# Peptides against a protein of PDB entry 2AKA, part 28

Target 1, 299 residues: chain A of PDB entry 2AKA
Amino acid sequence: MEDLIPLVNRLQDAFSAIGQNADLDLPQIAVVGGQSAGKSSVLENFVGRDFLPRGSGIVTRRPLVLQLVNSTTEYAEFLHCKGKKFTDFEEVRLEIEAETDRVTGTNKGISPVPINLRVYSPHVLNLTLVDLPGMTKVPVGDQPPDIEFQIRDMLMQFVTKENCLILAVSPANSDLANSDALKIAKEVDPQGQRTIGVITKLDLMDEGTDARDVLENKLLPLRRGYIGVVNRSQKDIDGKKDITAALAAERKFFLSHPSYRHLADRMGTPYLQKVLNQQLTNHIRDTLPGLRNKLQSQL

## One batch from the design tools (peptide; aimed at target 1 L11 A14 N293)

Design b2_p16_2_s4 (made by RFdiffusion4, then SolubleMPNN; from b2_p16_2, 6 letters changed)
Fold by OpenDDE base, seed 5:
Structure b2_p16_2_s4 (fold): chain B 299 residues (1-299), chain A 16 residues (1-16)
Amino acid sequence: as target 1 above (299 residues)
Amino acid sequence: SSIEEEILALIEELES
């Protein structure tokens, strides 16, 4: 029953209106990962549009509550500008940047105040994700020297909540044991009950190496497992490579790779969308019995 | 408030 997600979205919007976002323990999926781990690319692949800010360093500087809603029409709406329908996703990107800068200023600082973006599309499944700033140790621009800890504190506001699932995004071409995403997930979810692993950059691994053991859930087991994806390269993004073509290339990658072909039907962005939709729906159902009393106490 | 009432209504709808 995927109809639970839109209901929770309305609930989420209502709570946002009263400024309770940070204290809410609503069923949700928080997206965590180091800078350049591929989080933004994963989200854009879900929508099939380029709509997130791009650049070096910290791209996401406010929590982005991304509500994907399956619909016969395609458009986006922001909670902060109700009534305006965006059909040009470049304008969506510009609005995110403008709204971010409005609150954070020009110093590339961060703010814990969420941006709520709803995307209606025939190409998405019902899914709500909270995109969080990428973890970093290196301040950029006029960022304060303690920006790393500010980001971590912001992330902890979400991932410590019992009803928060964690989408941990890690690049395969880096040491997974040192993954920022998996480290923070392990800290708040030591038993691996709330964490879904996403492995990006599988196509950028050194020749003769693979992440098969990780994807088979054998190296760092998570109850909810791992899903590998192949995102567009930065060159492809800069060249505005079509996301549909990239998704086809992703499918081909898994099918043709000797280490991943046996997993191909349980890999890739489309499968990830399905899994997240199902996981979120089931998670909502599981948390409903205690939701009323808990939420009432927060009003 | 009207928002609080809406929240409660949504919770009830979720539970049904």
Scores: peptide ipSAE 0.199, ipTM 0.842, DockQ to the pose 0.145
OpenDDE base, seeds 1, 2, 3, 4: peptide ipSAE 0.185, 0.189, 0.169, 0.160; ipTM 0.834, 0.839, 0.830, 0.822; seed 1 fails the geometry check

Design b2_p16_3 (made by RFdiffusion4)
Pose (drawn by RFdiffusion4):
Structure b2_p16_3 (pose): chain A 299 residues (1-299), chain P 16 residues (1-16)
Amino acid sequence: as target 1 above (299 residues)
Amino acid sequence: STAELNDILDEIETMV
């Protein structure tokens, strides 16, 4: 049903101003990743436009509820900017930065208050993800020293919930067994039943190595599987993001890599969008029947 | 608002 994701989108909007309540549990996807995993590039490739804040370290300092709606037209709206239509995605980036600073005292700390961004685009399938602060160790920023713990605690508030599917994002050019995202997913989902794995930067692996065993779901098995992507950034004449060329380059990469050609149809951003749309829809279908009565008791 | 939330919950009930 094309209606389930929009229905939950309305619930997320309604609960955007409701503070943390450990018992409230909407069916949704939380994006979890180490700061080096490239999780922003995954989201920007869904949208086909650069729109997320840039900077060293942390990009998301408040949970970003990103609601992507397939549309013939292309624009964005924030729940906190009633009626305004954003058509220039640089302004979208600037609003994320401004609304975040409006809330965060220190210009580098974090807050649990979400920003609710809806993007209508021909480049996206109907899909909703909640992007969360990336994980890191060295609080190299400017307050606070326990920032690693504040981030982990905020992530746990989301992902300890049973109805929260986990999109665990890890770079291929690292020790995947030591992935911050997969480790935290294992702490709350030991059976790997509600974690979807994403492997980024496959084109940056060392010469003569590959991530075949993980992509084939053999080395670190997850019920919902792994999907690999690459960010082969292409710019148009104006120096701006060209998503059609970037997706073609990604497709060429998987078709030409001897380790991945047999999986190419199950890799890449278009496929990832398809998988997330499908899994999120089925998950909502599964949880919606008991939802109304359960919510009444939890509020 | 409370009214909008109640409308959403009624819609969920109808669908189920």

Design b2_p16_3_s1 (made by RFdiffusion4, then SolubleMPNN; from b2_p16_3, 7 letters changed)
Fold by OpenDDE base, seed 1:
Structure b2_p16_3_s1 (fold): chain B 299 residues (1-299), chain A 16 residues (1-16)
Amino acid sequence: as target 1 above (299 residues)
Amino acid sequence: SQAELEEILQEIDELV
C-alpha cells in the first residue's frame, strides 16, 4: 500500500505532460478555501519549509500539484524543469512565481494549467495535494472584474470529479456558515462524503468562543470529520519563526485549551498529515480497479 | 506515451 501514492504521482505527471490533467478523474485531494484561509500555511507546515508564494490577494494563480515523497534526502523537483534539483526552498518559491508569471502574464490573471512540484523529504509522509487558487470576491490590480467566477470555474474542474477528495480549509475566526470552502464543498458533495474539514486560526478566536462543536463534527457534519490546526501568525512568518517550533506551540495550544484538550490527539498538523496520507492511500486503493480499466480501454 | 501507460498498467497489476 505504501507505493499507491507514488504510482498515482506517475499518472499525474504523465497526463500533465500531454495537457490532459483536467480530463482525468484521478484519485486526488483538492485544497479549497477563501483567500487568507491558511491553505498555503498548512502545506508549508507539512514540508517544514517556507516555499510557497506569499502576499496580499490571489497568491496561488495556477493549480499546484504538490507531491510529497518520503525520502532520506531533502530536495524539490518541478515537472516543467526535469533534472533540476532544488535544495534551497527560497529558489522553489521563486520558480513557482516565475512559472506562474510566464503563463498568466503580469496582470495577475489565473490559468488552469497546473504546476507539478515534487518534494522529497525525510520529514513528510507520502501525500499529494492540489492547491487551488483562493476564492475571492474582490478583483485586485489588473484582474478582470469576473475573477471570482473564473476562480470558481477553475475549482469546479477539480472538485466536481467523483474521485476528487476535498480538503476544505476554513478559518475559525470567521462565520463557518459563510465559509467559502464549506459552501463549494456542499455544492458538489451535498452528503459530505468526499470532504475533509480543516479549521485554521483557532488561536485567533474571540475570548469566550470556541470551535468545539465544529471539531466534534456536531455543527456541520462531514463523514470524514474535521481537524483543527494552528498555523504561524503573520508576525511569526515575518519573524522567520521556525516551523518545528510552531508545531510544538500548536501541540501546546490544543493540550492547554479547555475546549480542545480532550481532542488534542486528533488535532494538529502532524495528525492531519497522517490522516490525509491514510485517506488518500485508501481512496486510491478503492478507485484503482476502475482507473485501471479506463486506462486499458485507452490503449 | 503508450509505452509509459503500459508500464503504469503493469505496475498497477503488481500492486493490486
Scores: peptide ipSAE 0.286, ipTM 0.857, DockQ to the pose 0.615
OpenDDE base, seeds 2, 3, 4, 5: peptide ipSAE 0.277, 0.267, 0.276, 0.266; ipTM 0.852, 0.847, 0.853, 0.845; seed 5 fails the geometry check

Design b2_p16_3_s2 (made by RFdiffusion4, then SolubleMPNN; from b2_p16_3, 7 letters changed)
Fold by OpenDDE base, seed 1:
Structure b2_p16_3_s2 (fold): chain B 299 residues (1-299), chain A 16 residues (1-16)
Amino acid sequence: as target 1 above (299 residues)
Amino acid sequence: SAAELQAILEEIDRLV
């Protein structure tokens, strides 16, 4: 069962090499959310490294196929620069930025052409995620006036696929009814069959408020439920707070919070990673027979 | 390539 995700990774790489990624209904998890919803922080917390572009506005401008592979060694590889092993995750960040700029140019535009990044680590479970550009309403800088629609169209290319699971990342310190992630998920998955809710910024909620009803799946029910996480604050990021220490603080947050204590074993980044690994593995198993038949018909 | 797809199909058959 542990080899199913690596198998789909080989399919993703093979199809990326021939430019057909947009047309394939591969079993995958697309990560969606508004700008600053905490998507990049969730992904970095899985790896335990700072390696994603950061900044104001639209940071992710191309889909990032992030392939996490459990390994005895820690390094990263890009499909576009085969044979180069990255052991410095700062260099990984710089390569993502450089490869993004190479295709999109200087205008901070977006491109639907994925970047394929594989991270080998002893600290990860096998997991593949497609990080998508953050939804925005306001163009910034030299972005085209229709950038909101361009992002939506790009997201729709992934999330409309039947074999695409949706990791909908929403901040708890904003009205969940206004969540861009849950809105797009509901548009393409009205029955909530393919959507996994992630609630970030639980530590930034106003005093006397909580997201208990959301996390208990009572407010906006998803078949796959919700998982709360606590990311590093901007102060913690700027202060270079270690992700391992942040994960310990996250565990403490859930255990000590009156509204979340009873959910603590089903919350946090490590639990999210485990659930995503299991759900993706099961989803691949269920979809693989149909995919096999499609692939065989192309030979 | 067709050879890569064939190899993947054979591996699918081993895992399913």
Scores: peptide ipSAE 0.323, ipTM 0.881, DockQ to the pose 0.611
OpenDDE base, seeds 2, 3, 4, 5: peptide ipSAE 0.311, 0.301, 0.310, 0.290; ipTM 0.876, 0.874, 0.878, 0.869; seeds 2, 4 fail the geometry check

Design b2_p16_3_s3 (made by RFdiffusion4, then SolubleMPNN; from b2_p16_3, 8 letters changed)
Fold by OpenDDE base, seed 1:
Structure b2_p16_3_s3 (fold): chain B 299 residues (1-299), chain A 16 residues (1-16)
Amino acid sequence: as target 1 above (299 residues)
Amino acid sequence: SEKELQEILEEIDKLV
């Protein structure tokens, strides 16, 4: 079972090379969330590196197929730059920005054409995620006035697929009933069969409030449940706080919080990574017979 | 390519 995720990665790469990635119902996890919901921070916490574009507004403007591969060495590779190994993750960030700008132009538009990034690291479990543009209602800069609809249409290309799992990222310091991530997930997965909830910003909730009912799967039940995480604050990011130290602080947060202490072993970034690895592996196993038949019919 | 697809299918058959 350990090789199932790498196998699907090869399929993803093969289909990306022929421009058909959006049309194939590959077993995958799409990451959805409102702008500033903490999606990028969750992904960077898996890698333990700062490598995603940062800024105000829509930062992710193309789908990012992030393939994490457990390895003894640490480096990154892009499908569009075959043979180039990146060991500096700042250069990885710059390449994502450059490749995004190359396709979308200067107007900060979006493109449905994915960027395929593979990261080899001793600190990751095998895991593939598709990071999608953050949902927004407000165009910024030279963005087209219909940017909200363009983003939604792009997300729908992924999340409507039956074999797509949905990682719905929602901030705890906002009304979860109004979560863009949970709304879109409910639209395409009304029974909550394909959705995994991630609750960010638990450390930013008002004093005397907590997300216990959500994390216990009592408020908005998902079959696959919810996992709370604590990301670095913007101050911590600007101060270049080490992600390893942030993960220790996250563990301490859950253990010391009266509302979350009893859940602490089922919370946090390391647990989320493990769950996603397991969920994706199992999902691939379940879908593989159907996928095999489909692929064989294309020969 | 068809060849690459065939190779992937063969690998699937080894894992299933």
Scores: peptide ipSAE 0.267, ipTM 0.854, DockQ to the pose 0.611
OpenDDE base, seeds 2, 3, 4, 5: peptide ipSAE 0.255, 0.246, 0.254, 0.236; ipTM 0.848, 0.847, 0.850, 0.841

Design b2_p16_3_s4 (made by RFdiffusion4, then SolubleMPNN; from b2_p16_3, 7 letters changed)
Fold by OpenDDE base, seed 1:
Structure b2_p16_3_s4 (fold): chain B 299 residues (1-299), chain A 16 residues (1-16)
Amino acid sequence: as target 1 above (299 residues)
Amino acid sequence: SDAELQAILEEIDALV
């Protein structure tokens, strides 16, 4: 069972190499959310490293197939530069930026062509996520005026697939009814069967408000439920606050909060990682017979 | 390639 995610990773790599990524309904988790919803921070918290592009506006401009692999060693590898092992995660960030710019140019445009990044670490569970561009309504810089629709169309290529699970990342300090992530998820998964809700920025909610009803799955029910997380603040990131320390602070937040203490064992980044690992593994197991038959028919 | 696909199928069959 532990080898199912690595098996699908090999499939992803093989299909990426032949340019057929869009045609195969591989069991995967697509990460969706509005700009600044905290998607990149969630992914970095899984790895325990700062390695994703940062900035204002649309940061993720290509799909990032992030393959986390539990290993005794810590390093990253890109499919586009096989044989190069990255041990400095700043170099990983720079490579993502460079490879993005190589395809999109300098206009901050988007491309549907994935970047495949594998991270080996003793601190991760086996988990594959597809980080997608953040939904935005406002073009920045030299972006085309229809960039909102281009992003939506790109997301739809992933989230419309039946074997795609949706990690819908929504900030708690914004009206959940206006969540871009939950809107797109509901469009393609109206029964909430494929969607996992992640609620970020719980620490940034107005005093006297909480997301308890959301986290208890009472407001907008998802079959797979909601998991709250607390990411580092921008101040913490700028101050180079250690992710391990941030994870400890997250645990403390849930345990100490009157509205969340009873949920604390089912909240936070470590729990999210475990749930995603288990859900992806089970999802692969359930889809694998059908996938096998499809693959066999291509021989 | 067909060879790579065959190898993957064999791996699937070993896990199922």
Scores: peptide ipSAE 0.281, ipTM 0.863, DockQ to the pose 0.560
OpenDDE base, seeds 2, 3, 4, 5: peptide ipSAE 0.264, 0.252, 0.264, 0.245; ipTM 0.855, 0.855, 0.858, 0.849

Design b2_p16_4 (made by RFdiffusion4)
Pose (drawn by RFdiffusion4):
Structure b2_p16_4 (pose): chain A 299 residues (1-299), chain P 16 residues (1-16)
Amino acid sequence: as target 1 above (299 residues)
Amino acid sequence: AATTLLEEVLDEIESR
């Protein structure tokens, strides 16, 4: 049903101003990743426009509820900016930065208050993700020293919930067994039943190595599987993001890599969008029947 | 406004 994701989108809007309540549990996807995993690039490739804050270290300092709606037209709206239509995605980036600073005292700390961004685009399938602060060790920023723990605690508030599917994002050019995202997913989902793996930067692996065993779901098995992507950034004449060319370059990469050609139809951003739309829809279908009565008891 | 939206969404879920 094309209606399930929009229905939950309304619930997320309604609960955006409701503070933390450990018992409230909407069916949704939380994006978890180490700071080096490239999780922003995954989201920007869904949208086809650069729109997320840039900077060293942390990009998301408040949970970003990103609601992507397939549309013939292309624009964005924030729940906190009633009626305004954003058509220039640079302004979208600037609003994310401004609304975040409006809330965060220190210009580098974090807050649990969500920003609710809806994007209408021909480049997207109906899909909703909650992007969360990336994980890191060295609090190299400017307050606070326990920032690693504040981020972990915020992630745990989301992902310890049973209806929260986990999109664990890890770079291929690292020790995947030591992935911050996969480790935290294991702490709360030991059976790997509600974690979807994303492997980024496959084109940056060392010469003569590949991630075939993980992509084939053999080395670190997850019920919902892994999906690989690459960010082969292409710019148009104006120096701006060209998503059609970037997706073609990604498709060429998988078709030409001897380790991945047999999986190419199950890799890449378009396929990832399809998988997330399908899994999120089925998950909502599964959880909606008991939802109304359960919510009443939990509020 | 959020309370009204929530009530409307819960009524819609019930009707399905």

Design b2_p16_4_s1 (made by RFdiffusion4, then SolubleMPNN; from b2_p16_4, 9 letters changed)
Fold by OpenDDE base, seed 5:
Structure b2_p16_4_s1 (fold): chain B 299 residues (1-299), chain A 16 residues (1-16)
Amino acid sequence: as target 1 above (299 residues)
Amino acid sequence: EAQKLLEETLAELDAL
C-alpha cells in the first residue's frame, strides 16, 4: 500500500510531460485558502524546510505539484530541470521564483501551468499536494483587475474533479463562515465528502475564544473532519525560527490549551501528515479501477 | 518515453 502514492506520482509526471494535465482526473489533494491563510507554511512544515516563495499578496502564482517522498536522502528535483538535485532548499525557493517569473512575467500575474517539485526526505511521509494560489479580492502591483476570478477559475480546474480531495485551509482568527476555502469547498463538494479542513492561527485567537466546536466537527461538519495546526508567525519566519522548534511549540500549544488538550493527539502538523498520507493512499486505492480503465482507453 | 512510462505504470497497476 505504501507504494501507491509513488505510482501515481509517476503517472503525474508522465501526464505532465504529455501536456494533458488539465484532462486527467488523477487522485490528488488540492490545497485551497485565502491569501495568508497559512497554506504554504503548512507545506513547509511537512518538509521541515523553508523552500516556498515569501512575500505580501499572491505568493503562489502557479500550481505547485509538491510530491513528498520518504527517502534515506534529502534533496529536491524539478520536472522542468531533470537531473539537477537540489540539497539547498534556498536554491529550491529561488528556482520556484525564477520558473514562476519566467512564465508569468514581472507583473505578478498567475499561470495555470504547474510546477512539479519532488522532495525526497527522511522526515516526510509519501504525500502529494497541489498548492494553489491564494484567493484574493484585491489586485496588487500590476495584477489584472480580474485576478480574483482568474484565481477562482484556476482553482476550479482542480477542485471540480471527482478524484480531487480538497485541503481547505482557514485561519481561526477570522470568521469561519466567511472562509474562502470552505466556501469554494462547499460549492464543489456540497456533501463534504472530498474536503479536509485545516484550521491555522489557533494561537492568534482572541482571549476567551476558541475553535473547539470547529475542530470537533460540530459547526460545519466535514466527513473527513478538521485538523488544527499552529504555524510559525511571520516574525518567527523572518527570524529564521527552526521548523522543528515550531513543531514542538505546536505540540505544547495543543497540550496546554484547555479547549484543545483533549484533541491534542488528533491535532498538529505531524498528525495532519499522517492523515493526508492515509487519506491519499485510500483515495488512490478507491480510484485505481476507474483510472486503469481510463488509461487503457487512451492507449 | 511518456507512453513507455504509462505502459509500465499500467502493468504495475495490473499487478496490484
Scores: peptide ipSAE 0.117, ipTM 0.793, DockQ to the pose 0.595
OpenDDE base, seeds 1, 2, 3, 4: peptide ipSAE 0.099, 0.117, 0.109, 0.096; ipTM 0.756, 0.788, 0.759, 0.756

Design b2_p16_4_s2 (made by RFdiffusion4, then SolubleMPNN; from b2_p16_4, 8 letters changed)
Fold by OpenDDE base, seed 3:
Structure b2_p16_4_s2 (fold): chain B 299 residues (1-299), chain A 16 residues (1-16)
Amino acid sequence: as target 1 above (299 residues)
Amino acid sequence: SNQELLEEVLQELDSL
């Protein structure tokens, strides 16, 4: 069953090469959330490496198609530079930045043109995610004044597709009823069929508050439920704190927290990765017959 | 050609 994800990866690469990305609703997971919601940290925790751009404001400025492939070796490959294997993940970060700037220029603008990155690792499950620009209301630097709407329009190109699952990333230390991720998900998936909730920053909630009702799917119910995670702090990221140590600290957080201890086996980054692998695999299986028929009709 | 690629994709899908 895990072989279905690599198959869809080949299709995704082929369609990206032809420029027909618009016409085929491939089964995928789009990652959505406000700026600083913790999206990039979740993705890096899956890989166990620091490899995504960092900074203030909009960091992800192009869709990043992140294809995780379980392998005995650890390296990355970009579709735009075939045959180059990256073993230094800092060089992966630099390539994302350079390729982003090549298309968007220096104004920190956005582009809907995806970057396709494949990461082979013994530490990952087969999983494909599309990291999307963080929703923002405030332009930074030389960004156009309508950047909020440009980001929204870009996100809508992905999340409106019926075969797109939505990973809605929301910080727990903010009003979840006002979550940009949950709002956009509710707009395009009003029945909550395609949305998976991720709650970050559970460790940054005020004393005496918790997200238990959200994580138990009682407050804003999603059919696919919610998974809580604890990411590294910005200080820990800047200090290059080991991700393995951070994952152990996350597990300890859930086990020791009075409000979350009973949920601990259904929380954390490793559980999230497993759930996403399973849900994507099942979603591919369910959508492949329809995709085949669509492709056949185009011949 | 785009058609050849679609045929290859269909063959891969049929092998599942």
Scores: peptide ipSAE 0.146, ipTM 0.788, DockQ to the pose 0.384
OpenDDE base, seeds 1, 2, 4, 5: peptide ipSAE 0.134, 0.136, 0.132, 0.128; ipTM 0.776, 0.772, 0.772, 0.774

Design b2_p16_4_s3 (made by RFdiffusion4, then SolubleMPNN; from b2_p16_4, 9 letters changed)
Fold by OpenDDE base, seed 5:
Structure b2_p16_4_s3 (fold): chain B 299 residues (1-299), chain A 16 residues (1-16)
Amino acid sequence: as target 1 above (299 residues)
Amino acid sequence: DNQELLEKVLEELDSL
């Protein structure tokens, strides 16, 4: 079973090389959420490194196919610069920024052309995610006035695919009924069959409020349920707070919180990573027969 | 090149 994700990674790389990424419904997980929902922090917490662009507004401006591969060594590789091994994750961040700017220009525009990044690490499970631009309603800087619709159209190219799982990232300190992530997921997955809910910013909720009903899958039920996480604050990120320390603090948060203690073993970033690995593996297994038949029919 | 790629993919799938 552990070999299914690497198999799909090879397929993704092959299809990316031929420009046919849009035509093949490969089993994958698309990450969706509003700006500042905490998507980048979740992905960085999986790797245990700061490597994603940061800033105000739209940070992810191209789809990022993030292939996590369990390995004895730690390094990153980009499909667009084969043979270069990155061991400094600040250089990985800079390469993402440079490659984004190369295609989109400096106007903070978006492009549907993916960046393919593979990260080898002893600290990850095999997992492939497609990080998508954060949904926004307000253009920033020199962004086009229709940027909201451009982002939406880009997201729809991924999340409408039958074999696409949706990682819907929503902040707990905002009204979940108004969650952009859950809204788009509900639009393309009305029965909640393909959606995994992630609830961030649980530590930023007002005193006397909690997201227990959501995390218990009682308020807005998803077949695949919800997982709560606690990310580093922006201050902690700017201060380069260690991710390992943040993961320990996350565990402590769930164990010590009266509303979440009973859920603590089914919460947090490590559990989320495990669940995503398992769900992706199972999803690949279930979709492989159909994928094979489709590929066979093209020959 | 696309056909060769598809064949290779199918071979990998059939090996599972």
Scores: peptide ipSAE 0.175, ipTM 0.810, DockQ to the pose 0.365
OpenDDE base, seeds 1, 2, 3, 4: peptide ipSAE 0.167, 0.168, 0.174, 0.164; ipTM 0.804, 0.797, 0.810, 0.801

Design b2_p16_4_s4 (made by RFdiffusion4, then SolubleMPNN; from b2_p16_4, 10 letters changed)
Fold by OpenDDE base, seed 3:
Structure b2_p16_4_s4 (fold): chain B 299 residues (1-299), chain A 16 residues (1-16)
Amino acid sequence: as target 1 above (299 residues)
Amino acid sequence: SNQELLQQVLEELDSL
């Protein structure tokens, strides 16, 4: 069953090469959330490497199709530079930045043109995610004044597709009823069929408050539920704190927290990765017959 | 051609 994800990866690469990305609703997971919601940290925690751009404001400025592939070796490959294997993940970060700037220029604008990155690692499950620009209301630097709407329009190109699952990333230390991720998910998935909730920053909640009702799927019910995670702090990221140590600290957080200890086996980054692998695999299986028929009708 | 690529994709899908 895990072989279905690599198959869809080949389809994604093929369609990206043809430029027909718009016409085929491939089964995928789009990652959505406000700026600083913790999206990039979740993805890096899956890989166990620092490889995504960092900074203030909109860091992800192009869709990043991140294809995780379980392998005995650890390296990355970009679709735009075939045959180059990256073993230094800092070079992966630099390539994302360079390829982003090549298309968007220096104004920190956005582009809907995806970057396709495949990461082979013994530390990952087979999983494909599309990291999308963080929703923002405030332009930074030389960004156009309508950047909020440009981001929204870009996100809508992905999340409106019926075969797109939505990973809605929301910080727990903010009003979840006002979550940009949950709002956009509710707009395009009103029945909550395609949305998976991720709650970050559970360690940054005020004393005496918790997200228990959200994590128990009682406050804002999603059919696919919610998974809480604890990411590294910005200080820990800047200090290059080991991700393995951070994952151990996350596990300890859930086990030791009075409000979350009973949920601890259904929380954290490793559980999230497993759930996403399973849900994507099942979703591919369910959508492949329809995709086949659509492809056949185009011949 | 785009048709040849679509045919290859269909063959891969049919092999599942």
Scores: peptide ipSAE 0.195, ipTM 0.817, DockQ to the pose 0.384
OpenDDE base, seeds 1, 2, 4, 5: peptide ipSAE 0.188, 0.188, 0.184, 0.185; ipTM 0.813, 0.809, 0.808, 0.812

